# Peptides against a protein of PDB entry 7Q4I, part 239

Target 1, 281 residues: chain A of PDB entry 7Q4I
Amino acid sequence: HENSTIAERLYSEVRVLCWIMTNPSNHQKKARHVKRTWGKRCNKLIFMSSAKDDELDAVALPVGEGRNNLWGKTKEAYKYIYEHHINDADWFLKADDDTYTIVENMRYMLYPYSPETPVYFGCKFKPYVKQGYMSGGAGYVLSREAVRRFVVEALPNPKLCKSDNSGAEDVEIGKCLQNVNVLAGDSRDSNGRGRFFPFVPEHHLIPSHTDKKFWYWQYIFYKTDEGLDCCSDNAISFHYVSPNQMYVLDYLIYHLRPYGIINTPDALPNKLAVGELMPEI

## One batch from the design tools (peptide; made by RFdiffusion4, then SolubleMPNN)

Design b2_p30_5_s4 (from b2_p30_5, 23 letters changed)
Fold by OpenDDE base, seed 3:
Structure b2_p30_5_s4 (fold): chain B 281 residues (1-281), chain A 30 residues (1-30)
Amino acid sequence: as target 1 above (281 residues)
Amino acid sequence: SLFLLALKKFSEMYKEEAKAQDKLFEKSGL
């Protein structure tokens, strides 16, 4: 019998709505595999598309398809969430239909923070936005207050938030959030290791694959080590995960156990006040 | 390896998208 008592507590106290960026061509190919794997561990799971799918629980947003509409889809997704689901969760995760997320590790990271703190987390990049922005591929999570500020304060004001649907989705939301004083949080663990990854585990864990001239090292806000020390033991997300790899990750993380090794979870940290952040390491 | 080729191709695509975005930013006057 797994001792899930702490995970069950966090499931209740740190409620996460996950919305998945998808399209009609990926409903069966990718999105359904998110629903069958890590997406089932969200408190609420919604697929944001251009077509309705009742089997998937996909929402048809009033947006066109194509890469040039990702920013438009993100704006409409958060409007939809704010209108219908703002009280259904405390935290609101964006992920792609090829992102894998360990939701329990995300709840552990979020536990100290108030959902009324205007903050968001992910893989922080340094270009284009002064405080940084969160990589779209790694997924990013907004507090309830961050969603409120984005939808109510930023989106209606073309001076604060881009009105057209062009541009990099992650950069544009990062600009909008900065303009309404939503803080770009530090998602690193207590050892300074990253938790959100814009690539598959293999790309981060194997040093031989990272040319130091790779753009990622110029974009990453926090310098991280290469190899096994790159990544938190409580990693949250990976990108470019195939449907087959999602089932492998689900098996390895949730079903495969080394016999005789009992992991005692660390004690939960103290909760922060509203507006308070963890000290930067 | 096919993997390094895929990473290189992906890096090239990201550079092209980043350049396309930079051109869009230059056109938007921001």
Scores: peptide ipSAE 0.014, ipTM 0.422, DockQ to the pose 0.045
Fold by OpenDDE base, seed 1:
Structure b2_p30_5_s4 (fold): chain B 281 residues (1-281), chain A 30 residues (1-30)
Amino acid sequence: as target 1 above (281 residues)
Amino acid sequence: SLFLLALKKFSEMYKEEAKAQDKLFEKSGL
């Protein structure tokens, strides 16, 4: 029997609403596999689409489909969350329908922070936004206060937040959040290792796939090592994960155990006050 | 860690799927 006592405590104390970016063509192909795998470990799971699907628990947002509408869909998704679900969770994760997330590792990272602190986390990129922004594909998580500021203070003001639905959704939300003093947090572990990954595990773990000319090395906010030292032992997310890969990851992470090896979890850190961040490493 | 070893093995098993996603990424202009 696995000792889940700490994970159960964190499930209660660090409540996470996960919203999944999807479309009607991907409800059966991708989104249902999120619901059947890692999405079941969220406190609340919602699929944001242009069409309703009662089997999936998909919401029809008042937006068109296509890449040019992703920013529009993100704005409407957070409006919907603020109106219906702002008190249902402490933290609000955006993920794609091909993102895999280890929710327990995210709760561990978030545990010291107050949800009333205006902060968000993810894979931090340096271009376009002075403090950086979080990669859309890796998934990003907002505090309750960050959602409030985004919806109530940023979205109604065209000077603070882009009114048009075009553009890169992750860059545009990053600009809006900066303009309302939501901080782009550091999601790295105590060893300086990344937790959110905008690619599949192979691209991060195997150096031969990282051409130094690859745009990623110019985009990353923090320098990361290559190979096995790239990634935290408590990694949170990977992108471009196929439906079949989600089931394999679920099996390897939650079911497969080497006989006689017991992992003892690290002690929980001290909780921070409202507005406090962990020191940068 | 056992987690990173599992991720490495997973990545090796699904190398062809990862390459297919790379091609999609390159086509997306991201």
Scores: peptide ipSAE 0.022, ipTM 0.568, DockQ to the pose 0.553
Fold by OpenDDE base, seed 2:
Structure b2_p30_5_s4 (fold): chain B 281 residues (1-281), chain A 30 residues (1-30)
Amino acid sequence: as target 1 above (281 residues)
Amino acid sequence: SLFLLALKKFSEMYKEEAKAQDKLFEKSGL
């Protein structure tokens, strides 16, 4: 029997609501595979769509479909969460229907933080937003206080938050959050390795595929190494994960074990006070 | 880690799917 005692403790102490951005055409193609894989490890899982789906537990948001409506979906999704689910979790993860998330690794990262700290985490990018913003594809996680500030303080004020539904979703939420003093946290591990990835594992782990001129190197907020040193041993998310790859990742992470190798979890860090962050490395 | 090595090896099996998604990303203008 695998010793899951620490993971079970973190499941209760670091409650995560995962909302998945999807659309009706992807309910069967993509979203159901999230529900059958990593999404089952969230404390609550909600699919945010334009149509209701009772099998999926999808919510019909009052938004149109299309890439230009992603910001509209994000605003309505967080409004819905705030109204119906703000007390159901401590942390609120946005992911796409092709994002894969190791929820236990996210709970480990979040454990020291208070959910009343106005903070959010993800793959931090440097353009457009002074403190940076979190890449939409890698997924990003807001504290309960960050959701409150976003919905109650930012969204109602056109000077703080864009009222229209146009623009890059991740940039626009990043601007709104900055304007209400929600901090863009550092999601790197103690070795300075990233945890949230806006690409598939292959693109990060294999140096030969990264043109030095690739836009990503200009966007990344923190310097990243190439190869195996790019990525935390406790990585949290990957993007552009196909439905088939989700099942492969689930098998590799949760079922496949090398005989005779036992991984002992590191000790949990001390909890931070409200408003405190881990020191940047 | 052994985990990252395993992920690397299995990710290579899906490189064609990843390339197809990259093309979709490039077309999106993001």
Scores: peptide ipSAE 0.026, ipTM 0.613, DockQ to the pose 0.491
Fold by OpenDDE base, seed 4:
Structure b2_p30_5_s4 (fold): chain B 281 residues (1-281), chain A 30 residues (1-30)
Amino acid sequence: as target 1 above (281 residues)
Amino acid sequence: SLFLLALKKFSEMYKEEAKAQDKLFEKSGL
């Protein structure tokens, strides 16, 4: 029998709205696979696009498509969330349509924090923003207060937040959040292991002789150990996960033990006497 | 290995994204 009591408690006490960055060309190719896998474990799931899709639950934001509009889409997504959904959750996760997230592990990390604390979590990078910023690809989660400050205090002020739609999405939100005193949290576990990963699991878990010149080592805010000690046993996210890999991860992780789900083995059957067979069912 | 080649290609793709971010940062004057 599975004991999910702790996971169910955290589902109610640590409510997460997940919004997925997507576009119309990826609704069927990528986004639907998020909805069919890890996205079902969010308290609310919304796909942010330029076109409406009722099957996906996609919202048409008033933004153009293309890489140069990702920051514009992020601003409009959080405006939409603040207007329609700010009370539907305690925490607000941004993820890409090729990000995989273990929501129970995220709830475990978030459990000690008040949603009224101006904080956000993710894979922290050190460049461009003094306190750091969270990698867009790894996904990042804002408290309710962080969303309020972003939308109400930062976005209306061009001195605090970039008014145009150009720039690196994750850097620009990081600047805006810093300017309104939203704290860039530490998402590492008690052993100092990372939980949000801007790469696929294979890149982190396999000690490739990572060229120490790899940009990631210059961007990561916290020193990470190489090899198996790189990653928390309660890892939260991975990026560049293909649709097929999402189903594989979804299977493997939930046949394993995400935080708060305990498999209690059934009692062993009684030992049979010599020559005794199991009773016919 | 094909895996190391895939990792290298992935790393190169990310390096290009990082360079694009750096160029955007340089252009923003911040």
Scores: peptide ipSAE 0.020, ipTM 0.479, DockQ to the pose 0.061; fails the geometry check

Design b2_p30_6_s1 (from b2_p30_6, 18 letters changed)
Fold by OpenDDE base, seed 1:
Structure b2_p30_6_s1 (fold): chain B 281 residues (1-281), chain A 30 residues (1-30)
Amino acid sequence: as target 1 above (281 residues)
Amino acid sequence: SLFLLSLKLFSSLFKDDSIYEEAEEIVKTY
């Protein structure tokens, strides 16, 4: 029998709405598999699309399809969330339909933070935005206050937030959030290991898989190691995960157990005050 | 070209079915 008492507590205390960036052509091919795997562990799961799908719980946003509209889709997605779902969760995760997320590990990271703190987390990159921005592919999570500031304060002001739908989605939201004093948090664990990854597990876990000249090492905000030391034991997300790999990951993470090895969870940290962050490592 | 290819790996703007192949090429080559 699995002891899920702490996970159940965190499910109740750290409510996460997950919205998935998708399109009509990927509803069956990709999005459905998110719903059948990690997405079922969100408190609320919504697929943001250009077409409604009642079986998937997909929303038709008033945006066109194509790569050039992803920023537009992100703006409309958060507007939709703010209007209809702002009280349904404490934290609001954006992920792609090929992102895999361990939601329990995200709740563990978020537990000490107030949802009224203007903060967001993900894989932090250093270019283009002074405080950094979160990689779109790794997924990023906004506090309720961050969503409020984004939708109410940033989006209506073209000086604070780009009004057109063009540009790199993750960079543009990063600029908007910085302009309304939403903090780019540190998602690393207590050992300084990353939790959000813009690549598949294989690309991070295998030593020397990437050359030191690889752009990723120049873009990451925090230094990271290669191999097993690259990644937190409580890693949160991976990107470019195929539908088949999602089921494999679900099996490995939630079902496969080495006989006789029992992992004891770490104690929960103390809760922070509103506006307080964990110290950077 | 390398810069544009790199952008496809970290920005959701360049999400496509071909991105997997491009990612593999970058990781193997660089």
Scores: peptide ipSAE 0.008, ipTM 0.419, DockQ to the pose 0.060
Fold by OpenDDE base, seed 3:
Structure b2_p30_6_s1 (fold): chain B 281 residues (1-281), chain A 30 residues (1-30)
Amino acid sequence: as target 1 above (281 residues)
Amino acid sequence: SLFLLSLKLFSSLFKDDSIYEEAEEIVKTY
């Protein structure tokens, strides 16, 4: 029925570990639906929580719950990954339990990059961090080398990485990564369109719902067009996706097909050398 | 593209204004 040869190749060559930020109250309400939808397309899927759940494959991190502990949870999550799973994947995605990710599109973006390149990708924001940082809600993906540098070089040094658990999680990891020379990559496609989105599709695709005074436009690192030109045809993630919406997205993306339309995938780009980035657009 | 059309359809079916309020609240905490 479907020619998935390229997708299967990328699944093998661009291995992604997805860790999901969740809490015990959301195991059944949200996280389970990630596992039943897009999370099944990760090479490895782990739910990071404060309580163990064998059905979900949730890990109990030694952190408290609440928004003030998100940074603490992120630090412990990456420590756990480094200790137990650093060789299980090439790339390490953080997502929330209400983030939806098209993993194949992420593999396509990551394909040219070496996992030994200290780089990470996501929806890049400009404030607080000179090179920018990746929005927590949109999800962000670290190379294996980026994880190593974060855990081994940054976290143990209070001068490089915040030791307490307070602060904006995405900003704090962004500061830490910058301090160990992990590059904030450009996740835009060849047309300059974004791939990671910190909101639902409606907010990005429908201009009538976008207030130009909305904080997002002040935070976004790259200038993006509004409307249909805002978003890549190979978009990777959306945030604030309800459990029901995840199943709808799964259906629309992976099952619904117009009869008689055959998509020919673009050719894979050349692989980059270690430390090399795609040219800025 | 078909993908963008699908996303537009999805957005029209599942509009929830509460998500914007939540996003604003999150940003204010930082």
Scores: peptide ipSAE 0.025, ipTM 0.581, DockQ to the pose 0.697
Fold by OpenDDE base, seed 2:
Structure b2_p30_6_s1 (fold): chain B 281 residues (1-281), chain A 30 residues (1-30)
Amino acid sequence: as target 1 above (281 residues)
Amino acid sequence: SLFLLSLKLFSSLFKDDSIYEEAEEIVKTY
């Protein structure tokens, strides 16, 4: 008896293709659990692998396996999306097979933006790329125009985009996107709270786990608060989520309800013009 | 928010494997 009318509207108006980075050894161990949990809330769900799996809807990309091939896999994944699926969605999410995503919260964040705006969102890091880049593990979402620019303008030019398959996947795509004027958006909510997290919720919510010397504090682009104020009420993603934890999160987010508490959604913001971003916080 | 409450509960429940099985069964029904 939940009122999902606004979520249904956003499902139709903010179409998201989710592609999951996986490998053949993780099809059954991890990827299938994404498909059975949060992945079912994407408008389109594709698993990008090195082997085809018809049960999973996995695509065999012409890449090798291992960490050194992640950049190659990302390039081939977006080429595949551009060729086959560029009109199937407005936004294109990359996630790992251990990333959990609240797709409704992502649609809420994306709603004001035009998919023709060259922008992408995620957990923004400051090193290596002047405008920043989005953490790979937290997942990142490209507009349709961002995908077009990446595939058509950046990838064919070795001066704009690294031609080999080596390097940190998230850094390399960040460099490529910057070079074609795709903007690294601000994914924070109106209170300045983060929405994409490169760790599990526990690591962000509990201050005692935060060593001030931890590399994360040097990498984050935006200042973040500790504790419960670290995270948006409309958080989008968490990383290093085990298959079992995905089912727990699905239960807690979509099924568990405190009796007598009704959450009324905020009004949607006005839509932005093409090329326009939300004001800085 | 309900989300933050869920996250708080999630952190406390991660250590109990029995809850995972129950949650999996619930998710399969939807």
Scores: peptide ipSAE 0.035, ipTM 0.630, DockQ to the pose 0.147; fails the geometry check
Fold by OpenDDE base, seed 4:
Structure b2_p30_6_s1 (fold): chain B 281 residues (1-281), chain A 30 residues (1-30)
Amino acid sequence: as target 1 above (281 residues)
Amino acid sequence: SLFLLSLKLFSSLFKDDSIYEEAEEIVKTY
């Protein structure tokens, strides 16, 4: 029997609402596999779509489908969350229907932070936004205060937040959040290793596939090591994870155990005051 | 870590060409 006591504690103390970006064509192909794997570990799981699906718990947002409407869908998703679910969680994760998330590792990262701190985390990119923005594909998590500021302060003001539904959703939310003083946090672990990844583990872990000319190296906000040292032992997310890979990851992370090896969790860090961030690494 | 190494190995076994196609689309979008 694994001692899940600390994971159970974090589940109660670091409540996460996960909303999944999806569309009607992906409800059965992708989204249902999120629900059957890592999505079970969220305190609340909602699928944001253009059509309702009661089996999936999908919400029909008043937006059209297509890549040009992703920003519109993101705005409506957070409006929906703010109206119906702002008190149901402390942290609000956006993920795609092909993102895999280790929610326990995210709770560990978030534990020291107050949900009243205006902060969000993810894979930080440097272009377009001065403080950086979080990659949409890697998933990004907003504090409750960040959601409040986004919906109440940013969205109603066209000078702070783009009213049109066009544009890269991750860049646009990043601009909006910056304009309301929501901080782009550092998701790296104590060793400076990344936790949110806009690709599958293979792309990050295999140096031979990391062409130095690959756009990712130009976009990443923080310098990262190549190879096996690229990624935290407490990694949080990967993108472009197929439905089959989700089940494999679930098995490897939560079921497969080496006999006689018991991992003792590290001690939890001290909680930060409202508005405080972890020291830069 | 051994864990990351194991993830790498398993990810390689389930590698779909679709991952590369999506990566190329990202490069075109940014």
Scores: peptide ipSAE 0.024, ipTM 0.592, DockQ to the pose 0.543; fails the geometry check

Design b2_p30_6_s2 (from b2_p30_6, 19 letters changed)
Fold by OpenDDE base, seed 1:
Structure b2_p30_6_s2 (fold): chain B 281 residues (1-281), chain A 30 residues (1-30)
Amino acid sequence: as target 1 above (281 residues)
Amino acid sequence: SLLLEALKEFSKLYKDDSIYEEAEKLAARY
């Protein structure tokens, strides 16, 4: 019998709304598989689209389709969340319809933080934003206070937040959040290992002969190694995960067990005060 | 197709998301 007592406690104490970036052409091809796998472990799951889909729980946002509208879709998604769902959760995850997320590991990372702390987490990148910004593909999670500041303080002010819908979505939200003093948190574990990943597990775990010129090594905010030391044992997300790979990951993570090996979870850290962060490693 | 997979990998390698999307659109036609 599986002992889920700690996971159940964290499910109640660290409430997560997951919103999935999708489009009508991907509702059946991708988004449905998120709903059938990791998305079922969110406290609330919403698909943000340009068309309504009652089977998927997709919302039709007042935006056009295409990459040039991703920033517009993100702005409208967070406005929708603030208006309808701000009290339904403590934390608000953005993910793509090809992002896989281990929600229990995210709750573990978030547990010490107050949702009233203006903070967000993800795979931190260095360029364009002084404090860094979080990779769009790896997914990123905002506190309730971060969502409030983004929607109420940043979005209405064209000096703080880009008014048009063009630009890199993850960079633009990163600029807006910095301008309202939302902190770009450190998502690494106690060993300095990353938790949010902008690629599939294979690309992080297997030392690729990636030339030192590979953009990722220039973009990462924190130095990370390749191989088994790349990734936390409590990793949270991977990107470019196919629908078939989502079911494989669900099986490997939640069902497949080596007989006679019992993992004892680490003790929960102490809760932080409002505005307090974990020390950087 | 091997070509579409290669284009997706190329998109990831050069951080050009437009190539990835075009490869996915092409894969949906074929």
Scores: peptide ipSAE 0.210, ipTM 0.797, DockQ to the pose 0.051
Fold by OpenDDE base, seed 2:
Structure b2_p30_6_s2 (fold): chain B 281 residues (1-281), chain A 30 residues (1-30)
Amino acid sequence: as target 1 above (281 residues)
Amino acid sequence: SLLLEALKEFSKLYKDDSIYEEAEKLAARY
């Protein structure tokens, strides 16, 4: 017996459309496991592919496959969302078919923000984009207004947004969003701990795994601690999660309970006005 | 937190050394 009343409230008040970047070769290998695990906790779940799959609810976007087409796929995915689904949610999460997301923790982070605020969240990296950009693998979430600005204002203008399909997907969307004044939000918790992670939990939680010269430490926008202090108690996402690991994470997060320990959620913060952000930490 | 401790312990069973290689490949696209 669990009390999910506040989670149910947030499910209704903080509506999230999750779109999963996948390809036809991964529909059965990876994407279906997203649908069977964390994806079921989205208000709407769409798989963006190059081929239709009715069992998966996959959309065939007019793009090729391969790493050089990821930016093209992202542009077409958000065009599709804007045309068909812009009112179906308040927030629009991009994730990969090997990203695991705790959607309830994302709703908690997003709760104070207006979906009409031009903002997006994720694991912020500092290179290439002045305000930073969000790591593609960790997943990133756009407000409804951010999607509108991206599709309506940025994409049609080659001076604001790259017209070809080449380039790093996450960098290119980051440039486009900056050019239309979509803010790169701070996704850290009140203790300054990250919520979106571009790696599996093990690689973030165990300090000995990373050389100090590892590129990640040069890319992160915010200072992060090592060990257990690296990660929020309300962490949102991890990347490079295998299908088997998704089921393990689902078990650990939603089923496994230490007997006699009851977690009481913190009070929700006050809602922010349109255009207002949480104070810097 | 208890969750993070559990994740730390169980994640060891699913260690993939190729993760770093993939991350480097991703970074090289910039």
Scores: peptide ipSAE 0.017, ipTM 0.492, DockQ to the pose 0.718
Fold by OpenDDE base, seed 5:
Structure b2_p30_6_s2 (fold): chain B 281 residues (1-281), chain A 30 residues (1-30)
Amino acid sequence: as target 1 above (281 residues)
Amino acid sequence: SLLLEALKEFSKLYKDDSIYEEAEKLAARY
């Protein structure tokens, strides 16, 4: 027997639209497995592609394929969301088709925030954008107001947002969002541990997995360590998760139980006012 | 393929996503 009452409450109060960055070649190989695992826990799940797939619920965006078009696809995805789905959710998650997300943990993080607060969360990187930007691979979540500002204020203005489709997707959206005063939030837990991860759990959990010269340590906005202190107990996302690993993670997180251990959730924090952020940790 | 996995790891190490994509495309041929 499981008590999911608080998770059900958060599902209703913290509505998340998940859009998955994919392409036609990955519909069956990758995206389908997102739909069959963690994507089921989104309030709405949309696959953003260049081709329609009714079985997948994939949308054909007016973009070409390839990495050079990822920024174009992100712009069109958020335009599509704003036009069709802006009221379907409070929060709008971008993830890749190899990102795994614990949506309940994301709802917990987002709970205190107003969706009318211009904020977004993810794995914050420090380069290129003064306030930082969120790593594309780890996935990032925009408030409804952030989406509105991005689509209505940023995208139409070439001075605020890059009009061409080239560039690093995550950097470019980060620039655009900064230019419309969307705040790059702190997604760390109360212990200062990260929640969004641009790699698989193994790469974060195993100490000395990477050299100190590894780019990640130069990019990460907040100081983080490897090992058990790397990751929040309420971690939200991991990247480079294979289709098989998605099913493993689904099993481990949602099915596998240590007998006799009861997990008692922390109390929900108080809700913040519009425009208010959690205190710095 | 060990080579494909190495290329994926290389892509991650150097933050070159293009290598990762090419490795995935190559893997799809096997």
Scores: peptide ipSAE 0.116, ipTM 0.754, DockQ to the pose 0.050
Fold by OpenDDE base, seed 3:
Structure b2_p30_6_s2 (fold): chain B 281 residues (1-281), chain A 30 residues (1-30)
Amino acid sequence: as target 1 above (281 residues)
Amino acid sequence: SLLLEALKEFSKLYKDDSIYEEAEKLAARY
């Protein structure tokens, strides 16, 4: 029997609404597999699409399909969340329909923070936005206050937030959030290891002799190493995860156990005051 | 196909998700 007492406590104290970026062509191919794997561990799970799907719990947003509409879809998704679901959670995760998330590890990272702190977390990138922005593919999580500021203060003001639907979704939300003083948090663990990853585990864990010219090394905000030291033992997300790999990860993380190895969880940190962040490492 | 896998990897290497999305659409047809 597993002892889930701490995980159950965090499920209650650190409520997460997960919204999944998808489209009608991916409802059955990708999004359904999110619902059947990691998405079931969210306090609330919503699929944001251009078409309604009652089996999936998909919402039809008033946006067109295609890559050029991703920013439009993100704006409408957060408007929808603010209008209907702002009190259903404390934290609001965006993920893609090929992102895999360990929700318990995200709750652990978020536990010390107040949802009234204007902060968001993810894989921080350094270009285009002074404080950085979070990679769209790795997924990013906003506090309730960050969602409020985004929807109420940023979106209505074309000077603060891009009014058209064009541009890189993750960069555009990052600009908007910076303009309303939502802080780009540090998602690294106490050892300085990343938790949100814009690629599959294989690409982070296996040192590829990737040229130092690889875009990722130019984009990453915090210095990171390749190999086993790349990734926190409490990693939160991976991107480009196929439907089949989602089931493999679900099995490896939640079912497969090495016999005789007992994991003792670290003590929960002290809660921070409103507006306080963890010290930078 | 090897070509579709190569296109997906190319998309990741150059941060061009449009190639990845098109490769996935093609893979879904065959």
Scores: peptide ipSAE 0.211, ipTM 0.797, DockQ to the pose 0.049

